# Ledger of designs, part 146: peptides against a protein of PDB entry 5OOQ

Target 1, 227 residues: chain A of PDB entry 5OOQ
Amino acid sequence: YREDVRQVVTHPANALSFLQPGRLVEISVNGKDNYGWGAVVDFAKRINKRNPSAVYTDHESYIVNVVVNTMYIDSPVNLLKPFNPTLPEGIRPAEEGEKSICAVIPITLDSIKSIGNLRLYMPKDIRASGQKETVGKSLREVNRRFPDGIPVLDPVKNMKIEDEDFLKLMKKIDVLNTKLSSNPLTNSMRLEELYGKYSRKHDLHEDMKQLKRKISESQAVIQLDDL

## One batch from the design tools (peptide; made by RFdiffusion4, then SolubleMPNN)

Design b2_p23_3_s1 (from b2_p23_3, 10 letters changed)
Fold by OpenDDE base, seed 3:
Structure b2_p23_3_s1 (fold): chain B 227 residues (1-227), chain A 23 residues (1-23)
Amino acid sequence: as target 1 above (227 residues)
Amino acid sequence: MRVFEDFEGKKLSEAEKLAEKLG
């Protein structure tokens, strides 16, 4: 159920509007590398320059750059490529007893575990000398103030996820938290239907956007012929 | 302390436009 909620929350249709600069997000890469809470720098649609026809899943279709303060000190951070979510070997969070540094890493939406209700005031140029460390200090202070974790955005109240099937899922989770009586299998089937609906809405939106671009491009060509 | 609460999201259309501009 938690994963089901996470999948809906991190879907582009829901998550992107809440990935403003400085938004705190909890990061887990490949289900094993937990970086803890980081701060969003920016995001972009994932484009494969070598294969423009590459199709990504919804959760892999955007790249989010995040500042983390838990990068292992000996990680090859110099090999990190902006907007490339395929992390070099050796890029990992520091383990217990290891030293950590601040780094900007590119992640997919699928690597977001939670979206917090807090934002940091971000420097204009996070890649400038000393700026990552400043954000790192802020992250440490936030973690100190919220030892039990940063408050998570409410999917319904804050994120305005009003899909009926999602609301039913949330209600079931609440009921299960109070009474262990309902079968998990029925919820997975409904989640697939939800994803199908979200995917279709996203596809339609992308189609409309592509159409608007084509219209704009055609108008730009007409203006060039009138000069 | 350079942190603030933000319960609001940008309009999806603006977020998507931003994502395209950054890509």
Scores: peptide ipSAE 0.377, ipTM 0.772, DockQ to the pose 0.160
Fold by OpenDDE base, seed 2:
Structure b2_p23_3_s1 (fold): chain B 227 residues (1-227), chain A 23 residues (1-23)
Amino acid sequence: as target 1 above (227 residues)
Amino acid sequence: MRVFEDFEGKKLSEAEKLAEKLG
């Protein structure tokens, strides 16, 4: 069910409007290379200049440029081609104990695991010297503040996905989650993990709610904090 | 650097137009 939700959320008809500059997205390339949360730079329709007749799936039809701070330091980042989502060999996230650097990578919509409710104020020119590192510092700070992960956009409430089959899917998931939460046996072990996540989420949500209450007197875009 | 919540999307038509301009 999670993959089904992901397929709907990352469909161009739903995702593109939420891929504004600075949007935080969780990135997994080819289902193997987890870069974690990155920041959207821009996106473009995928055009194959060598094969103009190439037909892409909906999820492969757009290229999203994202800043990541988890690129392996010895990755051949100089071989990255703008607007080419086929990454060169050796482009990978840093493993445990390895050093990482900031990089801009082109990905497809299919490489988006989730779309966050947070945005960064992006530099005007991300290609300028030091700008990627600035974004990388902000990503580190965000990850520090959200150790349980960045809050994900609500597909229905925020993204306004109103497809009937999708709504039925979401209701089924909600019922299953409620049943899992109500099951005493799953409650003990997962409740500690979920309560750890929910307590932190509730503390973060209460902190965000308190921040929202402080900021709720003003405009549509709520500034969370200066980083 | 500033981080903010954004629960809103641009209109798809505007996003697509932007995508076409960037391509």
Scores: peptide ipSAE 0.357, ipTM 0.756, DockQ to the pose 0.155; fails the geometry check
Fold by OpenDDE base, seed 1:
Structure b2_p23_3_s1 (fold): chain B 227 residues (1-227), chain A 23 residues (1-23)
Amino acid sequence: as target 1 above (227 residues)
Amino acid sequence: MRVFEDFEGKKLSEAEKLAEKLG
């Protein structure tokens, strides 16, 4: 269910209006490279210069440039190309015990794990000497102030996602969370089984696929043209 | 100098209070 919410939240129709410069976003590239919280620089529609007729999925159709402060120090950051989400080999976050540096990386919307309820004041020229490091210091300060995690945007209250099927999904999640919180024996394994049983029983995965299609077909076209 | 702003342009101190309410 969290992944399903993430898919709706990170859809262009919902996410782009919240990707202002300095917006905090939690970054996971290709489901394996966790950079933690970064700050949005800018975004643009993905253009394939080699194949102008290339069709991307909604979540891959935009490129977001983000500052991260967790890049491995020996990563080939000089090979990074703005607005090219195909990262060079060796671009990765620092592991435990490794040193990190600040870098600007291009990511897709699909690489956004969460959108934060905070923005940084961004330098006018992030590519100028020392500016990425300034943002990196700000990111460290935010993480220090929020040891339990950076507050995430509420999809309904903050993002104003008012799709009826999405609201039904959120209500179902709330009911499940209430049922799970009332049972002290919620070992991590029972949570997955309960979510799996509930998802199968209520066909929530198919409902969400239909929701994704409906959101893509009805709202995405109108809101993307207004950007 | 303001370093942090929430989605509504609030100060970090107000965002911290909001985070406590969301927790």
Scores: peptide ipSAE 0.061, ipTM 0.591, DockQ to the pose 0.164
Fold by OpenDDE base, seed 4:
Structure b2_p23_3_s1 (fold): chain B 227 residues (1-227), chain A 23 residues (1-23)
Amino acid sequence: as target 1 above (227 residues)
Amino acid sequence: MRVFEDFEGKKLSEAEKLAEKLG
């Protein structure tokens, strides 16, 4: 049931509007590499320049750049490619007793475990010297203040996910949290039905983002001609 | 600490609103 909720919450139609710069997100890469809470830098539609016809799943169709402060110190961070969510071998979080560093990693929406209700004030240029470390200090302070984890956005109240099947799923989870008895199998079947509904909203959001990019590009060109 | 609560999604720009009207 938690995974079913996660799939809906992290769908582009729901998640992208909440991935503002500085948004705190809980990160798990490939279901095993837990980086904990990181801060969103930006996001972009995933484009394969070598294979423009590449089709990605909805959860893999966007790349989110996030600052983490839990990168293992000896990880080959120099091999990280911006906007490439396929991480090099050896890129991993620090284990207990290991030293960590701050890094910007590109992840997919599928690597988001939770979206927090908190944002950091982000520097304008996170790639400038010392800026990642500043964000890393802020992340450490947040983790110190919230040892049990950062409060998660409410999918219904905050994210405005009002799909009837999703609401039924949430009610079932609430009942299960109170009653140990409900069968996990019934919720997975409903997720596929929900996913079909979100696919249509995703197309609209992509169209909006493409239009916004074209407008921004056109405005940038106009500003260059006026200089 | 430079942290704040934000329960809102990104406001659609006028361009995004226009796209939504055209869609």
Scores: peptide ipSAE 0.394, ipTM 0.737, DockQ to the pose 0.154

Design b2_p23_3_s2 (from b2_p23_3, 9 letters changed)
Fold by OpenDDE base, seed 5:
Structure b2_p23_3_s2 (fold): chain B 227 residues (1-227), chain A 23 residues (1-23)
Amino acid sequence: as target 1 above (227 residues)
Amino acid sequence: MKVFEEFEGKELTEAEKLALKLG
């Protein structure tokens, strides 16, 4: 159920308007590499220059650049390619007892576990020397201040997701969380069906939402520049 | 220390607000 909510929350139609510079996001790459909370730098539509006809899923159709402070120190970060979410071998978070460094990594929306209700003030040029480390210090401070976890955006109250299929999904999750006795497989299939309907509706409305997102992004950038 | 803000979200609990101020 958490995965189904995540799928809706991280759908481009919902997530992109909240991926302003400095937005905190919890990162799990390929469901395996947990980087913890990072800060959004920017995002772009994924374009395959080698195969322009490549069709990506909704959750893989955008690349989000994020600053993480949990990169393993000996990771080959120099091999990171801008706008390539296929990370080189050896790019991983530091394990317990290992040293970490700050890095900017390109991820897909599918690698976002949660979207936080906090934004960091981001430096104007994150690629400048020492700027990633500054963000890294801020991330550590946030984690220190929120020992019980960084507050997550409420999909309904904060993200204003009013889609009927989503609301039905949320209600079903609530019911399932209370009933725990229902067959997980049947529930997952039903959730997938609801998500499929939701996704199709969003595909049809994507153009309108993209315009709204561009406006929202522009406003968010202005607020950051005024700070 | 870079300031972080809550944008358009849950009102931080008083504890969270306090934690942000004390740091």
Scores: peptide ipSAE 0.030, ipTM 0.628, DockQ to the pose 0.170; fails the geometry check
Fold by OpenDDE base, seed 3:
Structure b2_p23_3_s2 (fold): chain B 227 residues (1-227), chain A 23 residues (1-23)
Amino acid sequence: as target 1 above (227 residues)
Amino acid sequence: MKVFEEFEGKELTEAEKLALKLG
């Protein structure tokens, strides 16, 4: 059930407007590499230069660059390529007892576990010497201040996901969490069906285009104010 | 120095709000 919600929340039509520089996101790569909370640097639509006709799934169609402070110290971070989510072998979070460093990694939307309701002040040039370490210190401070966890954006109240099928999905999840259902499997199938209906009913592609325009317009306004 | 912003603070607990202010 949590995965069904995550799929909706991390869909480009919903997530991209909340991926501003400094936005905190919880990162899990390939379902196994948990980097914890990182900070968004930027994002871009995924483009395959070798195959411009390549079609990606919605959750793989954008690349998000994030600062993490949990990269294993001996990871080959020099092999990381901006906007290439295919991470080199050996790129992983530090395990217990291992030392970690700060790194900027490119991830897909599918690697976002949660979107936080907090945003860091980001350096203008994160690639400059010492800047990622500054963000790393800020991440540690945030984690210290929120020992019970960083507040997550509410899909309905904060993200304004008001789709009826999604609201029904959320309601069912709430009912399942509060009431022991006699048949968890049947309820799971119903949730999958509702998610399927949501995905089919909404022209998420058009919504994404509209959102992309709004993001571009907002960025243009910010640039005008800085001039 | 405040290192982070809250975008929708109404849903934060009083403890979380306090943590944001003290930072």
Scores: peptide ipSAE 0.024, ipTM 0.579, DockQ to the pose 0.147
Fold by OpenDDE base, seed 4:
Structure b2_p23_3_s2 (fold): chain B 227 residues (1-227), chain A 23 residues (1-23)
Amino acid sequence: as target 1 above (227 residues)
Amino acid sequence: MKVFEEFEGKELTEAEKLALKLG
């Protein structure tokens, strides 16, 4: 269901009006290279100068330039070409323990995992010396302020997607989320009853609070994976 | 440093920008 929602949200008819400069987007290139949250610089319709008759899918028909702060430091960033989404070999995000740098990468709409409900102030000329690093500092500050994640645009309330089949899909997701959320509450209440019986004997109130938090976090993660 | 231009589709006031900085 998440992929179905993503396909609708990232379709040009819906996404382009929300790809203003500074818009936060979560980036996954080729479904494997996760750059995390980046900031939109600009976008353009994909043009093949060598083959003007080339037909692209809707999700590949536009190129979005984004600033990321998670590029592996030894990636061949000098080989990146604006508006060319075919990334050179070795262009990848930094892994755990590796150093990262700021880079502007061209991506397709298909590489957008989510669109954030936030926009950053962007420098007028991102190609000027030091400007991408300024955006990189802003991205770090955003991640610091939103440790639980950056708020995502609501497809219905914010993006005004009114397709009937899409609305039915969203309702199904809401029902599933409610069922999954009701189970944590029921489990939390049962846990509270079970641990309430135990806490009368031991000062397990803090342990219960921590366990409830862990269960809620784990269930939230499971819900996100099952959607 | 001004970080946020827009939140929840709304332009932020200076007070809101400050609140986001302090929070």
Scores: peptide ipSAE 0.234, ipTM 0.760, DockQ to the pose 0.158
Fold by OpenDDE base, seed 2:
Structure b2_p23_3_s2 (fold): chain B 227 residues (1-227), chain A 23 residues (1-23)
Amino acid sequence: as target 1 above (227 residues)
Amino acid sequence: MKVFEEFEGKELTEAEKLALKLG
């Protein structure tokens, strides 16, 4: 059920308006490579130059560039291609005992595990010498200040997702979490149906309208110089 | 030699960027 919520939250219609420069996002690539919390640089609609007719799923239709401070030091970062989410072999987070470096990696929306309710004031030019490392220091400081974890955007209160089917989904999840549900199988089928209905209401053509959604006043903004 | 797909990102228009800032 957490995955169902993640699918809704990371859908372009909901996520893109919160992927401002400096937005913290938790990153997991291919369900195995956990980079932890990174900072959004920018995002763009995905275009395949080799196959212009390529059709992407909603969650794969945008590329998000993120700064991570957990890249394995010996990763072939020089082989990273801007706006190519297919990462070269050897691009991975550092394991325990390994040294890490800061890197900008292109990811899809599907690689976002969660969106934080924190935003860093980003350098104007992240590609300038030393700027990635500055962001990396800020990320470490944020993690130090939030030992219980970085606060995640609330889908309803912060992201203002007011879709009726989504609200029903959330209510069902709450019921399950309180162990008031008697039949997990029936609930699972209903959740899939509700997600399906929600997904049909939001497609790539409607995404732009959702980008105009107001940012929650509850979002915390942290200056890099204050970290 | 592993051949990687070439991708290009389309950046937001100025209008779209403005909409995100006003949001």
Scores: peptide ipSAE 0.014, ipTM 0.439, DockQ to the pose 0.019

Design b2_p23_3_s3 (from b2_p23_3, 11 letters changed)
Fold by OpenDDE base, seed 1:
Structure b2_p23_3_s3 (fold): chain B 227 residues (1-227), chain A 23 residues (1-23)
Amino acid sequence: as target 1 above (227 residues)
Amino acid sequence: MKIEELFEGKELSEAEKLALKLG
């Protein structure tokens, strides 16, 4: 059930409006490389210049640049390509006992485990020397202040996901959390079906265009406040 | 570091602000 919720939450139609600069996101790349909580720098639609006709899944159709403070120190970060979510070999989080550094990594929406209900103040130029480390210090401070974990956006209350099938899913999860007695396997297949129905009901392309417009408007408002 | 220095204040609930002040 948690994975089904994650699929809905991280769908472009829902997630992109909450991927403002400084938004905290929990990152897991390829289901194995857990970077913990990072901060969003920006995002862009994934464009393959070599194959403009390339079709990506909804969850792979955008690239999110995030600052992480858990990159293994000896990772070949110089091989990172901006807006290329296919990470070079050796790019990984630090293990226990290893030293970590701050890095900006490009990820897909599918690599987001959770979206936090917090936004950091981001430096104007994150690529300038020392700016990633400033964000890294802020991330450490946030983790210190939230020892029980960073608050996650509520899909209904905060993200305003009002799809009936999703609400039914959330109610089922709530019931399951209160009543441990239902068989989790039969419920997982039904949740995947509900997600499939959700994904089909939304004209994702139109929703993404509307979202891009709203994001642009919001960015314009932020820029107006910075003027 | 002041909470106001870490977070864009418009997105924090009062409970979250309090949690940050107590940490």
Scores: peptide ipSAE 0.023, ipTM 0.626, DockQ to the pose 0.042
Fold by OpenDDE base, seed 5:
Parts: structure tokens; C-alpha cells; sequence
Structure b2_p23_3_s3 (fold): chain B 227 residues (1-227), chain A 23 residues (1-23)
């Protein structure tokens, strides 16, 4: 049911308004490459210049640039293309015992495992020399301060998701989770149908425009250096 | 496990609130 909740929370209509610069997000690329908690730089609608007719799912329709401090040191980070979430071969988190570096990686909403209830102060120019490392230090400090984990946004209390379809979906997820022990495939198909209905009710294009406006207004960030 | 258990609001100290923006 964690995946079910994640689908709701990371939907563009819900997530984008909380992807302000400095927002902490937990990152898992392709369900296997866990970068841990990173900080949002910015996001943009995904555009395929080579295939303008490309249809993306809701969770793949945006690219989020995030700073991570867990990139393997020998990863070919120079091959990273801005706003291209298809990561080059060799781009991966450092394993145990390996050295890591800070990097900005483009991810989709589908690669967000959790959205934190915390925002970091972000440098104005993250691409400037040393700025990624500054964010990396802040990420380490946050992890030190929250040994039991970074607080996650509550979808109702924090994200203010009061949509009737969401509430119905959440109730159904709760019921399905109780029944998942018996037939996971049937429950997953039903959830997909419910989610499909939810997503169709939202005009993602208009929602995104509104969200971008709201995000631009929410730039108040608290600095970690005052600790 | 309840869905609500996936979302934890940790109480922050005043110092942590000063250093970290919640929300």
C-alpha cells in the first residue's frame, strides 16, 4: 500500500505545489537506484523534442532536478543531460564503502519515494562551483538531525488534499490493503482503475499552470547555518 | 500498518525550526 499512497502523493496535481526549491524528496530511480534524500532544484514539464507526439504518464510528464549527495564518484556525471530523465549507463548511487559526490540529476515524479516536510535553503546558482557541495553538507546535517528519518508530508494535514476522489481512493486503498494478502493482482488492477479515474478528473495542464504560480510565491527558505 | 503511519510529523526543536523550513 506504500506504492498506492505514493501514486497519489506524487501525482502532478498534488506534488508539484510542494516541489519548491529546497524541498526534500526521497529518491529511488527505476525502483532500484536509491539515492536517499535529495533537495529539489526546480522542475519542468517533460518535452520530447525528437518525438513531440510522445505520450507520458502523469508521473513521467514532469522532470524534477534534484541535488543528491550519494552519487558514485566515478559515475559519468558529465554525460547527464539537463531535463533528460533517461540517465546514462553508470549513473548510480555509491554503494557501501564507495565514495560519493554531489550531483544534480533529472528525475521523474515516479522516482520520488517520499516528499519531506522540510525545505533547505538553496543557492541561487546551483550550477556554480561548490554550490552542490554546500547543499550536500546541508543534506548530511539534516540526516544527522533526523536519525529516525526525515518527516514526510501528511497528504491531508500538510498537502491539504481534500479532493473527494482522493479521499475515496484513500479509503479504498485502506480496504484493499487489508485484502491484499489474498489477491494482490486483483487489488492492483482495481487501484489502477481508481487512479485512472482520479487522474482523468484533473486537467493536468491547467493544474500545472496554477501550481507553478503557487510555487513561485513560496520562496521563503530557512537556512541550516543558524543551528 | 495504517496509511497514517507512513506519514510522520516529527516535533522539531525551536533551533531546528529556525534552521529548517517546515511545509
Amino acid sequence: as target 1 above (227 residues)
Amino acid sequence: MKIEELFEGKELSEAEKLALKLG
Scores: peptide ipSAE 0.020, ipTM 0.543, DockQ to the pose 0.063
Fold by OpenDDE base, seed 2:
Structure b2_p23_3_s3 (fold): chain B 227 residues (1-227), chain A 23 residues (1-23)
Amino acid sequence: as target 1 above (227 residues)
Amino acid sequence: MKIEELFEGKELSEAEKLALKLG
């Protein structure tokens, strides 16, 4: 069911309107290379200049450029080509104990695990010296502030997905999650953990919305001492 | 850095505001 939700959420008809510059997205390339949360730079329709007749699936038909701060330091980042989602060999996230760097990588919609309910302020020119690192610092700060995970967009409340079958799916998931919370079977722990993460992300999103409203109402400018 | 400089276009929930205040 989670994959089904992901397929709907990451479909161009739903996702593209939320892929503004600075939008946080959770990235998994080829189902194995987890870069964590990155920030959207831009997106474009995928064009194959060598094969203009190439037909892509809906989830492969757009390229999203994202800033990540988890790129392995010895990755051949100089070989990365904007809007080419076929990553060179050796492009991977840093493993435990390895050093990482900031990079802009082109991904397909299929590489988006989740869409965050947060947007970073993005530099006007991400290609300028030091700008990727600035975004990288912001990503670290966001992760620090949200130790329980970055809030995910609610497909219904935030994304306004009103498809009847999708709504039925979401209701089923909610019922299952409620039942799993009441009868923790081992598989229920993972679904509960995942739903708990989703619920916490949603709660966090609602909490952030309320907090932003209060901040706006209070005209209180909160400065982060470490930034 | 101001929190308002970190996030664009989202109303922060109370929890998010709290998380930002605590951070």
Scores: peptide ipSAE 0.018, ipTM 0.557, DockQ to the pose 0.092; fails the geometry check
Fold by OpenDDE base, seed 3:
Structure b2_p23_3_s3 (fold): chain B 227 residues (1-227), chain A 23 residues (1-23)
Amino acid sequence: as target 1 above (227 residues)
Amino acid sequence: MKIEELFEGKELSEAEKLALKLG
């Protein structure tokens, strides 16, 4: 059920309006490489220059550049290609006892585990020397302030996802959390069906145009220094 | 900037408000 919610939350129609510069996102690449919380730099629609007719899934159709502070120090970060979410071999989070560095990595929406309800102030030129490290310090400070975890955006209250099928999904999850009695397998099939209905009902192209307009309006960057 | 501006549409819980102040 958590995965089904994640699929809806990270769908372009819902997620992109909340991927402003400095937005905190929890990152898991390929289901195994957990970078923890990072900060959004920017995002762009995925374009394949070699194959302009390439069709990506909704969750793979955008590339999000994020600053992480958990990159393994000996990762070949010089091989990272902007806007290429296919990460080179050896790009991974630091394990326990390993040193980490700050890096900007390109990820897909599918690599977002959760979207935080916090935004960092982002330097204008994140690629300039020392700027990633500044963001890295801010990320550490946020993690210090929120030892129980960074607040996650509420899909309904914050993200205003009002789709009836999604609301039904959320209600079902709440019921399942309270009532142990229903077979998990039967519920998973229903969740997949609800997501399938949701994805088919939304003409994502028009929704994305409307979303781009909303993104331009939400410029509220909060400086951590004012906190 | 008011802490309230950090959180789009969510009333910060008292715990969240405290966490932001303790920093």
Scores: peptide ipSAE 0.017, ipTM 0.546, DockQ to the pose 0.097; fails the geometry check

